# Peptides against a protein of PDB entry 4LZF, part 144

Target 1, 155 residues: chain A of PDB entry 4LZF
Amino acid sequence: GGRLVVFPNGTRKELSADGQTVKVMFFNGDVKHTMPDQRVIYYYAEAQTTHITYPDGMEVLQFPNNQTEKHFPDGRKEITFPDQTVKTLHPDGREESVLTDGTIIQLNPDGSKVIQFNTGQREIHTADFKRREYPDGTVKTVYSDGRQETQYPTG

## One batch from the design tools (peptide; made by RFdiffusion4, then SolubleMPNN)

Design b2_p27_6_s4 (from b2_p27_6, 16 letters changed)
Fold by OpenDDE base, seed 2:
Structure b2_p27_6_s4 (fold): chain B 155 residues (1-155), chain A 27 residues (1-27)
Amino acid sequence: as target 1 above (155 residues)
Amino acid sequence: SAALEREEKELIEEEKKLREKLKKYLE
């Protein structure tokens, strides 16, 4: 059978019969659950937050507002917001947001911004211009000095 | 027992470290 240890401070440690699962219920209501796959699940009672750590160094945070954050071993961070928008922060400083409608917003380390719309249109923002690319191949550029250029598809 | 007291202290310290770690993620 399983084993239960109750400490004087009220903390409880429960071991499964196979010894592969360990559950620590701290006196303050926090819980540490070690699973057979070696992931550790922490529940913080006051913050109502779940924190999962994996053997490979991955960490997952689940907040009470339904936001989820994944911290990858390579330094990448993925945030799923309550509205189900997914934002990825890359170690090189690039940020990418995927909206629920399929629109992708990319912020680049050089300060440029790229929006890939679900319509197939693409918008590029740089220090020098804003450019709109259309599915038919038309490209419209508005430069910072006020000049405008339209490139038409070949056909 | 001395072993139980040591384990209790270790668990208290672990929990403290966990709360400190969580605080960093909430900032």
Scores: peptide ipSAE 0.204, ipTM 0.813, DockQ to the pose 0.868
Fold by OpenDDE base, seed 1:
Structure b2_p27_6_s4 (fold): chain B 155 residues (1-155), chain A 27 residues (1-27)
Amino acid sequence: as target 1 above (155 residues)
Amino acid sequence: SAALEREEKELIEEEKKLREKLKKYLE
């Protein structure tokens, strides 16, 4: 059978019969749950936040506002906002946001931005120009000096 | 027992460290 230890301060430690599952219920209401797969689920009672740690170094945070953050071992961070937008922060400084409508926004370390619209259009923003690419192959470029160029589809 | 007191102390310190880590995520 399982085992329960009750500490003088009110903290409780519950062990499964096989010892693979450990649940610590701290005196302050926090809960630490160690699973057979070595995943640790920590619940912060005051903040109402769940923090999951994995053996490979992955961490997952679940906030009371329905925001979820994944911290990958490679330094990448993925944030799922309450509105279900997913933002990925890459170690190289690149940021990608996937909106609920399917639009993808990329912010590059050089300051350029790429928007992939759900319509199949793509817009590229650089210091020198703004370029719109259309599904039919038309490309419109507006340069920072005010010059405009249209390239029509071929083939 | 001394062993129980040590384990209790370790759990308190662990919880404290975890809460300090959380503060960084809430900033």
Scores: peptide ipSAE 0.206, ipTM 0.813, DockQ to the pose 0.924
Fold by OpenDDE base, seed 4:
Structure b2_p27_6_s4 (fold): chain B 155 residues (1-155), chain A 27 residues (1-27)
Amino acid sequence: as target 1 above (155 residues)
Amino acid sequence: SAALEREEKELIEEEKKLREKLKKYLE
């Protein structure tokens, strides 16, 4: 059978009959749950936050505001905001946000920004220009010097 | 039991470390 240990401070340790699951319920309400797959689930009672660690180094944080953060072993971070926007932070400094409407916003390490709209339009921001690309092949560019250029599709 | 007291102390220290780890994520 399982085993339950109750410590004088009120902390409880529960072991499953197979010994593969260990649950520690700390006196302050925090919980540590070691699973058969070797993932460890921490619950912080005061912060109402769940923290899952995986053997491969993956970490998942679930906050009380419904924000979720995934920390990948390669250094990538993925944040799912309460509004369900997903932001990915890459180790190279690139950031990508995917909005619920399908819009993708990319921030590049060089400071450039690319917006892929759900309409199929794309907007590119650089130090030198702002460019709007249309699905029909039309490209409108406004340069930092105030010059404007329109490129029409060939056809 | 001396064994239980040691385990209790270890669990207290673990909990402290967990709280410290969480703090880093909230900063």
Scores: peptide ipSAE 0.197, ipTM 0.811, DockQ to the pose 0.862
Fold by OpenDDE base, seed 5:
Structure b2_p27_6_s4 (fold): chain B 155 residues (1-155), chain A 27 residues (1-27)
Amino acid sequence: as target 1 above (155 residues)
Amino acid sequence: SAALEREEKELIEEEKKLREKLKKYLE
């Protein structure tokens, strides 16, 4: 059978019969589960936050506002916001947001921004210009000096 | 028992570290 240890401070430790699962219920309401696959599930009662750690170094945070964060071993972070927007932060400093409508916003380490619209249009923002690329091959550029250029598709 | 008290202390310290870790994620 399983084993339950109750500590004087009120913390409880429950071991499964096979010893592969350990549940610690802290006196403050926090709960720690160590699973057979060696993942650790910690619940912070006050913060109402779940924190899962995996043996490979991955971590998952689930916040009470329904935000979820995945921290990958390579340093990448993936944040799912309550509105279901998914933002990926890459170790190189690149950030990508995928909106619910399918629009993708990329922020590059150099400060440039690329928006891939769900319509197939793409907008590129740099220090020097804002450029809109259309599916038909038309490209409109507004330069920082106010100059505008339209490049028509070549047939 | 001394062993139980030691384990309790270790669990308390572990919890403290976990809370501190969480705080870093919330900042």
Scores: peptide ipSAE 0.192, ipTM 0.808, DockQ to the pose 0.922

Design b2_p27_7_s1 (from b2_p27_7, 10 letters changed)
Fold by OpenDDE base, seed 4:
Structure b2_p27_7_s1 (fold): chain B 155 residues (1-155), chain A 27 residues (1-27)
Amino acid sequence: as target 1 above (155 residues)
Amino acid sequence: SAEREKLIEEMKKREEENEKLLAELEA
């Protein structure tokens, strides 16, 4: 059978019969599960947040507002917001947001921004211009000096 | 956000304190 240890402060430690699962219920309400697959599930009682750590270094945070954060071993972070927008933070400083409507917003380390609209249009923001690319190949550019240029598709 | 990062740090600190206390109790 399993074992239960109860400490004087009220912390409890449960071990499965096979010894592969350990559950610690801390006196402050926090709970730690060590699983046979070596993942550790920690529940923070006050924050009502779950933190899962994997043996490969992956971490998953689940917040009470339904936000989920995945921290990858390579330093990448993936945040799923309550509205189901998914934001990826890359180690190089690039950020990508995928909206529920399919729009993709990319923020580049140089400060440029690219929006891929669900309509197939793309908008590029740089220090020098704002450019709209259309599915038909038309490109409209508004430069920082106020100049506007339209490039028509070849065909 | 900075607030979220602070919260994560506080949670990690709490976890470390709990683990330390458990280690002391098991010792």
Scores: peptide ipSAE 0.437, ipTM 0.905, DockQ to the pose 0.907
Fold by OpenDDE base, seed 3:
Structure b2_p27_7_s1 (fold): chain B 155 residues (1-155), chain A 27 residues (1-27)
Amino acid sequence: as target 1 above (155 residues)
Amino acid sequence: SAEREKLIEEMKKREEENEKLLAELEA
């Protein structure tokens, strides 16, 4: 059978019969679960936050405002905001935001920006120009000097 | 954010203190 240990300070430790699952309920309200698959689930009572660590080095944080952060072993971070927008931070400094309507916003380390609209239009912002690409193949470019160029699809 | 990073570090410290105390109680 399982085992329950109660320590003098009020901390409690529950062991499964096979010893593969351990639950520690600390005196301050924190809770730690060690799972058979080597996941560790820690609940911080004061912050009302759950922290999951995986054996591959992945970490998941769940905050009380419904924000979730995934920290990947390669240094990538994925943030799901309360509004369900997902932002990915890449180790190279690139950032990508996926909005609930399917629009994707990419920020590059060089300061350039790419917006992929849910309509299939794409907008590219650089230091030298703003470019709009349309699904029909039309491309409109406005250069920093005020020149405008329209490229029509090959008919 | 810097505030979120600070919160994470405070949580980690709290966890370490809890684990240390448990180890002392089990010893």
Scores: peptide ipSAE 0.438, ipTM 0.906, DockQ to the pose 0.903
Fold by OpenDDE base, seed 5:
Structure b2_p27_7_s1 (fold): chain B 155 residues (1-155), chain A 27 residues (1-27)
Amino acid sequence: as target 1 above (155 residues)
Amino acid sequence: SAEREKLIEEMKKREEENEKLLAELEA
């Protein structure tokens, strides 16, 4: 059968009969589960946060405000905010936010910004210009010097 | 968020302390 060890400080350790599952309930309310698949599930009682670590280096954090963070082995982070916006932080410094309406906002390492609207319009922000691309092929550019250019679709 | 990062660090520290204490209890 399983085993239960109770330590003098109130920490408890439960081992499954096969030894593949270990549950530690710490005296301070934290709980650690070691699973047969080598996942470790840690619950921080004070923060009310769950931290899952995977053997491949993947980590998942679940916060009490319904924010979830995934930390990938390649250094990428994916944050799901309470409003269900998903933000991806790439190792190269690029950030991508996907809004619930399907709009995608990209922040590039060079400081440029690209917004892909759910309407099919795209807006590009650089140090030199703001550019709006329309589904019909029209492109409007406002340059930092105040010049405006409209490129019409080829008929 | 810097606040979130600090929280994560504090949680990790707490976990390490718990594991250390458990190791001492099991010794």
Scores: peptide ipSAE 0.437, ipTM 0.905, DockQ to the pose 0.906
Fold by OpenDDE base, seed 2:
Structure b2_p27_7_s1 (fold): chain B 155 residues (1-155), chain A 27 residues (1-27)
Amino acid sequence: as target 1 above (155 residues)
Amino acid sequence: SAEREKLIEEMKKREEENEKLLAELEA
């Protein structure tokens, strides 16, 4: 059968009958669950935060403000903000934000920025120019020297 | 954010301390 161990400090350890589920309730209110699938669920009582670790190295943090962070084994991080914006941080330094309206903002390691609007317009920011691409094929470029260029779609 | 990273570090430290204490209790 299952076992319950109660330590003098008030920490409790519950073992399932099969031994595959372990629940530790620490004296300070923290809770650790080891599951049959080998994931570990740790609840930090003071921070009211849940930390899930998976056997493959995936980690998930759930914060009390409804922010969720996924830490992938490859070093990528995916942050879901309370407003449901999803930001992905790539190991190469690239950042991508997906807004709730479908707008995608990409920050590149070279400092360039790309905004894909939900309207189909795209804006590219570099050190040398800002460029707006329109769905009809029109491209407007404003260069750092103040020069402006419009490229019209090929008919 | 730096604040979030600090929080995560504090949580990890707390977890490590809890695990250490448990190990001592189980010895």
Scores: peptide ipSAE 0.437, ipTM 0.905, DockQ to the pose 0.913

Design b2_p27_7_s2 (from b2_p27_7, 13 letters changed)
Fold by OpenDDE base, seed 1:
Order: sequence, then structure tokens, then C-alpha cells
Structure b2_p27_7_s2 (fold): chain B 155 residues (1-155), chain A 27 residues (1-27)
Amino acid sequence: as target 1 above (155 residues)
Amino acid sequence: SEELEKQIEEMKEREKKNEAELAEQEA
């Protein structure tokens, strides 16, 4: 049979009969669940937040506002915002946001920015220029000195 | 968000305290 231990401070520990599932209900309302697959599910009662830790080092945070954060073992982070925008933070400093309309925003470690619009237009921002690429092959560049250049498609 | 990072840190410290107190009671 399973075991229930009740500690003097009010913390409770439940063990399954096979010992593969452990549930700790802390006196402050927090709950820790250790599962047979060795994942740990921790619930923070005050913050109403769930933290899942996997044996491979993956971590998942679920916030009460419907934000979810995934922390990968390689140092990458993936944030799903309440509006379902997904932001990926790469260990090299690159950031990528995917908006619900299909727009992709990339921030590069050098400070450059690339926006891939859902219309197929692409915009590139650097210290020296802002460039707009159109699906027809037209490219418009505005340089930091105020010069403007338009490159027309060949053909 | 700096505010969220602080919240995560506070949660981790809370968990650590709970685990430490449990360990003391199980010893």
C-alpha cells in the first residue's frame, strides 16, 4: 500500500505503493509531484505558477496569465505570450519573435533587425540603412545620410 | 522582463526553503 506521512509543521508526503510517485504538499500550499518518468512538477501556491523540470534539464514555467516559458538545456528560451506570440531567445544573443499574423521579427547580436512581413515584404535595419525588399524584386534603401536608392527587378 | 526574472528567483528561493525544511524533518 501507499504511505502518508504528516509532519508536525503540516507538510504531507504521499508515496505510491510502487514508490514511483511522490507528492509533497507543503505547509504553505506549495505542491511537489515527482512522477514515474522522473519529471518534477512544482506548484507555487502564492504565484499560482507551475514549474516542470525534466530529467534532461528541460524546464517549463506556466504562469497564471497564460504565459509559458521553456528553458532548454542548450540555453535557448522559448516564451509563449498570452497573445500567442512566440519569442525565442538563442544562446548566441539572437532573438526571434513569431507574431500570430505570421510576421517574424529577428534581432541579431550585432543590433541589426530583420522583419519578415506576412505580405512577403522584408525589412532590414542596420546602423547604416533601412532596406525594404518587395516580392516583385524591388528593393528600396534609405541610408543613414538620407540618400535613397531604388533597385528595380531585372526582367 | 526584469520583473518576471525577479519573480522566478523568488519562487526558486521559496522552493529551496521548502525542500530544506522537509529534509530537516525527515532526518
Scores: peptide ipSAE 0.449, ipTM 0.901, DockQ to the pose 0.912
Fold by OpenDDE base, seed 3:
Structure b2_p27_7_s2 (fold): chain B 155 residues (1-155), chain A 27 residues (1-27)
Amino acid sequence: as target 1 above (155 residues)
Amino acid sequence: SEELEKQIEEMKEREKKNEAELAEQEA
């Protein structure tokens, strides 16, 4: 059978019969679960935050405002905001935001920006130009000097 | 945000303290 240990400070430790699952209920309300798959689930009672650590080094934080952060072993971070927007931060400094309507916004380390609209249009912003690409193959470019160029699809 | 990073650090310190106190009582 399982075992329950109650310590003098009020901390409680529950062990499964096989010893593979451990639940610690700390005196301050924090809770730690060690799972058979080596996941560690820690609940911080004051912050009302859940922290999951995986054996591969992945970490997941769940905040009381419904924000979720995933920290990948490669240094990538994925943030799911309360509005369900997903932002990915890459180790190279690139940022990608996926909006609920399917629009993707990419920020590059050089300061360039790419917007992939849900309509299939794409907009590219650089120091030298703004370019809009249309699904029909039309491309409109506005250069920083005020020159405008339109490239029509090859018919 | 910097505020969230600080909160995460405080949580990690709290966890470390809880684990240390448990280890002392198990010994």
Scores: peptide ipSAE 0.446, ipTM 0.901, DockQ to the pose 0.906
Fold by OpenDDE base, seed 2:
Structure b2_p27_7_s2 (fold): chain B 155 residues (1-155), chain A 27 residues (1-27)
Amino acid sequence: as target 1 above (155 residues)
Amino acid sequence: SEELEKQIEEMKEREKKNEAELAEQEA
């Protein structure tokens, strides 16, 4: 059968009958679950935060404000903000944000920025120019020197 | 944010302390 161990400090450890599930209720209110699938679920009582560690090295943090962070084994991080914006941080320094309206904002390691609007328009920001690409193929470029260029779609 | 990173660090330290104390009591 299952076992319950109560320690002098008030920490309790529950073992399932098969020994595959372990629940530790720490004296400070923290809770640790070790699951049969080898994931570890830790609840920080004071911070009201849940930390899940997977056997593959993935980690998931769930904050009380409804923010969720996924830490992938490759070093990538995916943050779901309370507003449901999803930001991905890549190990190479690239950042991508997907807004709730479908707009995608990409920050590149070279400092360039790309915005893919939900309208199909795309805006590219570099050190030398800002460029707006339209769905019809029109491209408007404003250069850092103040020059403006419009490229019309090839009919 | 730096604040969140600090909070995560504090949580990890808390977890480590809890695990160490449990290990001591189980010995």
Scores: peptide ipSAE 0.443, ipTM 0.899, DockQ to the pose 0.920
Fold by OpenDDE base, seed 5:
Formats: structure tokens, C-alpha cells, sequence
Structure b2_p27_7_s2 (fold): chain B 155 residues (1-155), chain A 27 residues (1-27)
């Protein structure tokens, strides 16, 4: 059978019969599960947050507001917001947001921004211009000096 | 957010404290 250890401070440790699962119920209400697959599931009672640590170094945080954060071993972070927007933070400083409507927003380390709209239109923001690309091949550019250019598709 | 980062740090410190106390009780 399993084993239950109760410590003087009120912390409890449950060991499965096979020894592959360990459950620690801390005196403060926190719970730690060590699973057979070596993932560790920690529940923070006060924050109502679950923290999963995987043996490969991946971490997953699940917040009570339905936000989820994944911390990858390579330093990438993926945040799923309560509205189901997914934001990816890359180690190089690039950020990508995928909206629920399919719009993709990319922030580049150089400060440029690219928006891929669900309509197939694309908008590019740089220090020098804002450009709108249309599905028909039309491109409208507004430069920082106020000049506007329209490039028509080659017929 | 800075607030979330702070909360994460507080959680990590809480976990660390819990683990340390458990280790002390198991020694």
C-alpha cells in the first residue's frame, strides 16, 4: 500500500504504493504532485495558480483567470490570455500575437511592426513609413515626411 | 505585466520556503 506521513507542522506526504507518485500537501494549503512522468505539479493555494514543471525544463503556469503561460527551455514564452489571444515572446525580442479573429501582430526587435489581418491585408510599420498591402496587390505607403504613395498591381 | 512577474516571484519564494521546511522536517 501507499504511505502517508504527517509532519508536526501539518504538512502531509502521500506516497503511492508503486512509489511513482508523491503528493505533498503543505500546511499552507499548497499541493505538490510529483508524477510518474517526472513532471511536478505545484498548486499555490493563495494564488489559485498551478505551476507545472516538466523534466525538459518547460514550465506551465495556469492562472485562475484562465491565463496560461508556457516557459520553454529555449527562453521562449507563450501566453494564452483569457480571451484566447496567444502571445509568443521570443528570446531575440520578437513578439507575435495571434488574435482570435486570425489577425497576427508581429513586433520586431528593430521596432518594426507587421499586422497580418484576417482579410488578407497586411500593414507594415517602420521608422520611415506605414504601408498597407491589399490582396489585389495594391500597396499604399505613408512616409514619415507625410508623402503618400500608391503602387498599383501590375496588370 | 510587472504585477504578474511579482506574483510569480512570490509564488516561487513560497514554494522554496515550503520545500525547505519539508526538508528540515524530513531530516
Amino acid sequence: as target 1 above (155 residues)
Amino acid sequence: SEELEKQIEEMKEREKKNEAELAEQEA
Scores: peptide ipSAE 0.449, ipTM 0.901, DockQ to the pose 0.947

Design b2_p27_7_s3 (from b2_p27_7, 13 letters changed)
Fold by OpenDDE base, seed 1:
Structure b2_p27_7_s3 (fold): chain B 155 residues (1-155), chain A 27 residues (1-27)
Amino acid sequence: as target 1 above (155 residues)
Amino acid sequence: SAEREAQIKAMREREKKNEELLREEEA
């Protein structure tokens, strides 16, 4: 059979009969579950947050407000916000947000920003200009000095 | 979010302390 150990401080440790599952119920309400596949599921009682660690180094955080964070072994992070926006943080400093309406916002390491609207329009922000690209091929640029340029589609 | 990062850090420290205390109880 399984074993239950109760420590003087109130922490409890439960071992399965096969020894492959370990459940620790800490005195402060936190719970640690070690699974046969070596996943560790930790529940933070005060924060009501679940933290799953995988043998490959993947980590998943589930917050009570329905935010989920995935921390990849390569340093990439993927955050799903309560509104279902997904933000990806890349190790190179690039950030990408996908909004529920299909809009994609990219922040590049050089400080430039690209917005791909769900309408097919794209807006590019740099230190020198803001540029709007339209589906018909028209491009409008507003430069930092206030100059404006319109490029019309060829054809 | 800086607030979320601080929260994650605090949770990790809490977990670490719990594991240390458990090791002490098992020794």
Scores: peptide ipSAE 0.533, ipTM 0.926, DockQ to the pose 0.926
Fold by OpenDDE base, seed 3:
Structure b2_p27_7_s3 (fold): chain B 155 residues (1-155), chain A 27 residues (1-27)
Amino acid sequence: as target 1 above (155 residues)
Amino acid sequence: SAEREAQIKAMREREKKNEELLREEEA
C-alpha cells in the first residue's frame, strides 16, 4: 500500500504504493502533486493560484480571477483574460491580441500596428501612414503629411 | 503586468522555501 508521513512542522507527505504519485501538503496550506507523467501541480494557498509545470518546460498559471497564463519553452507567453481575450507575446517582441468578436490586433517590434477586423477590413499603422484595406481590394492611405491616396481594385 | 510578475516571483520564492524546509525535515 501507500504511505503517509507526518513531519514535526505539520507538513504531510502521501506516497502511492508504486511511488509514482506524491502529494505534499505543506504546513502553510500549499499543496504539491507530482504525477506519474512527471507533471508538477502546485497550489499556492494564499494566492489561490495553481501552477502546472510540464516535463517539456511548459508552464500554466491559473489565477483566482479566471486569468490563465501559458509560458512556452521557446519564451512565448499566452494570456487568456477573464473576458476571454487572448494575448500572445512572442520572444521577438511581437504582440497579438484576439478579441472575442474575432478582431486581431498585432503590435510589431518596429512600432507598427495591424488590425484585422472581423469584417475582413485591415488597418495598418506605421510612422509614415495609416492605411485601410477593404475586402474588394480598395486601399485608402492617409500619409503623415496629410496627403491621401486611394487605390482602386483591378477588374 | 509588472504587478503580476512580482506576484509570480513571490510565489516561486514561497515554493522554494517550502521545498527547503521539507528537505530539512527529511534529513
Scores: peptide ipSAE 0.531, ipTM 0.927, DockQ to the pose 0.945
Fold by OpenDDE base, seed 2:
Structure b2_p27_7_s3 (fold): chain B 155 residues (1-155), chain A 27 residues (1-27)
Amino acid sequence: as target 1 above (155 residues)
Amino acid sequence: SAEREAQIKAMREREKKNEELLREEEA
């Protein structure tokens, strides 16, 4: 059978019969599960947050407000917000948000921004201009000096 | 957010402390 150890401070350690699962119930209510696949599931009682660490270095955080964060070994982070928006933070500083309507917002390390609308329109923001690209090939640019340019589709 | 990062840091510190105390109890 399994083994239960109760420590003087109130922490409990439960070992499965096969020894592959370890459950630690800390005196402060936190719980740590070490699984046969070597993932570690830690529950923070006060924060009501679950933290899963995988052998490859991936980490998953599940917050009580239904926010989930995935921390990849390469430094990338993927945040699923309560509204189901998914934001990816890349190691190079690029950020990408995918909205529930399919809109994609990209923030580039140079400060430029690209919005890919679900309508097929794309908007590009740079230091020098804002540009709107339309599905028909029309491109409208508003420059920082206030000049506006329309490029019509080549047909 | 900075608040979330601070929370994560606090959780990690709490976990570290719990693990340390467990090691002391096992010793």
Scores: peptide ipSAE 0.531, ipTM 0.926, DockQ to the pose 0.939
Fold by OpenDDE base, seed 5:
Structure b2_p27_7_s3 (fold): chain B 155 residues (1-155), chain A 27 residues (1-27)
Amino acid sequence: as target 1 above (155 residues)
Amino acid sequence: SAEREAQIKAMREREKKNEELLREEEA
């Protein structure tokens, strides 16, 4: 059979009969599960947050507002917001947000920004200009000096 | 966000403290 240990401070430790699962119920309400697959599932009682750590270094955080964060071993983070927007933070400093309407927002390490709209329009922001690309091939550029240029499609 | 990062840090510290206390109880 399994074992239950109750410590003087009120913390309880349950061990499965096979010894592969350990559940610690801390005196403050936190709960830690160590699973046979070496996942560690920690529940923070006050924050009502679940933190899963994997043996490969992957981490998953689940917040009570339905936000989920995945922390990958390579340093990448993927955040799913309550509105179901997904934001990816890359180790190189690049950030990408995918909105529920299909719009993609990219922030590049050089400070440039690219928005791919669900309409097929694309907007590029740099230190030197803002550029709007249209599905018909029209490109409108507003430069930092206030100059504007429109390139019309050929054909 | 900075707030969320601070929260995560605080949770990790709480976890660490709980584990330390458990080790003390098991000694």
Scores: peptide ipSAE 0.532, ipTM 0.926, DockQ to the pose 0.930

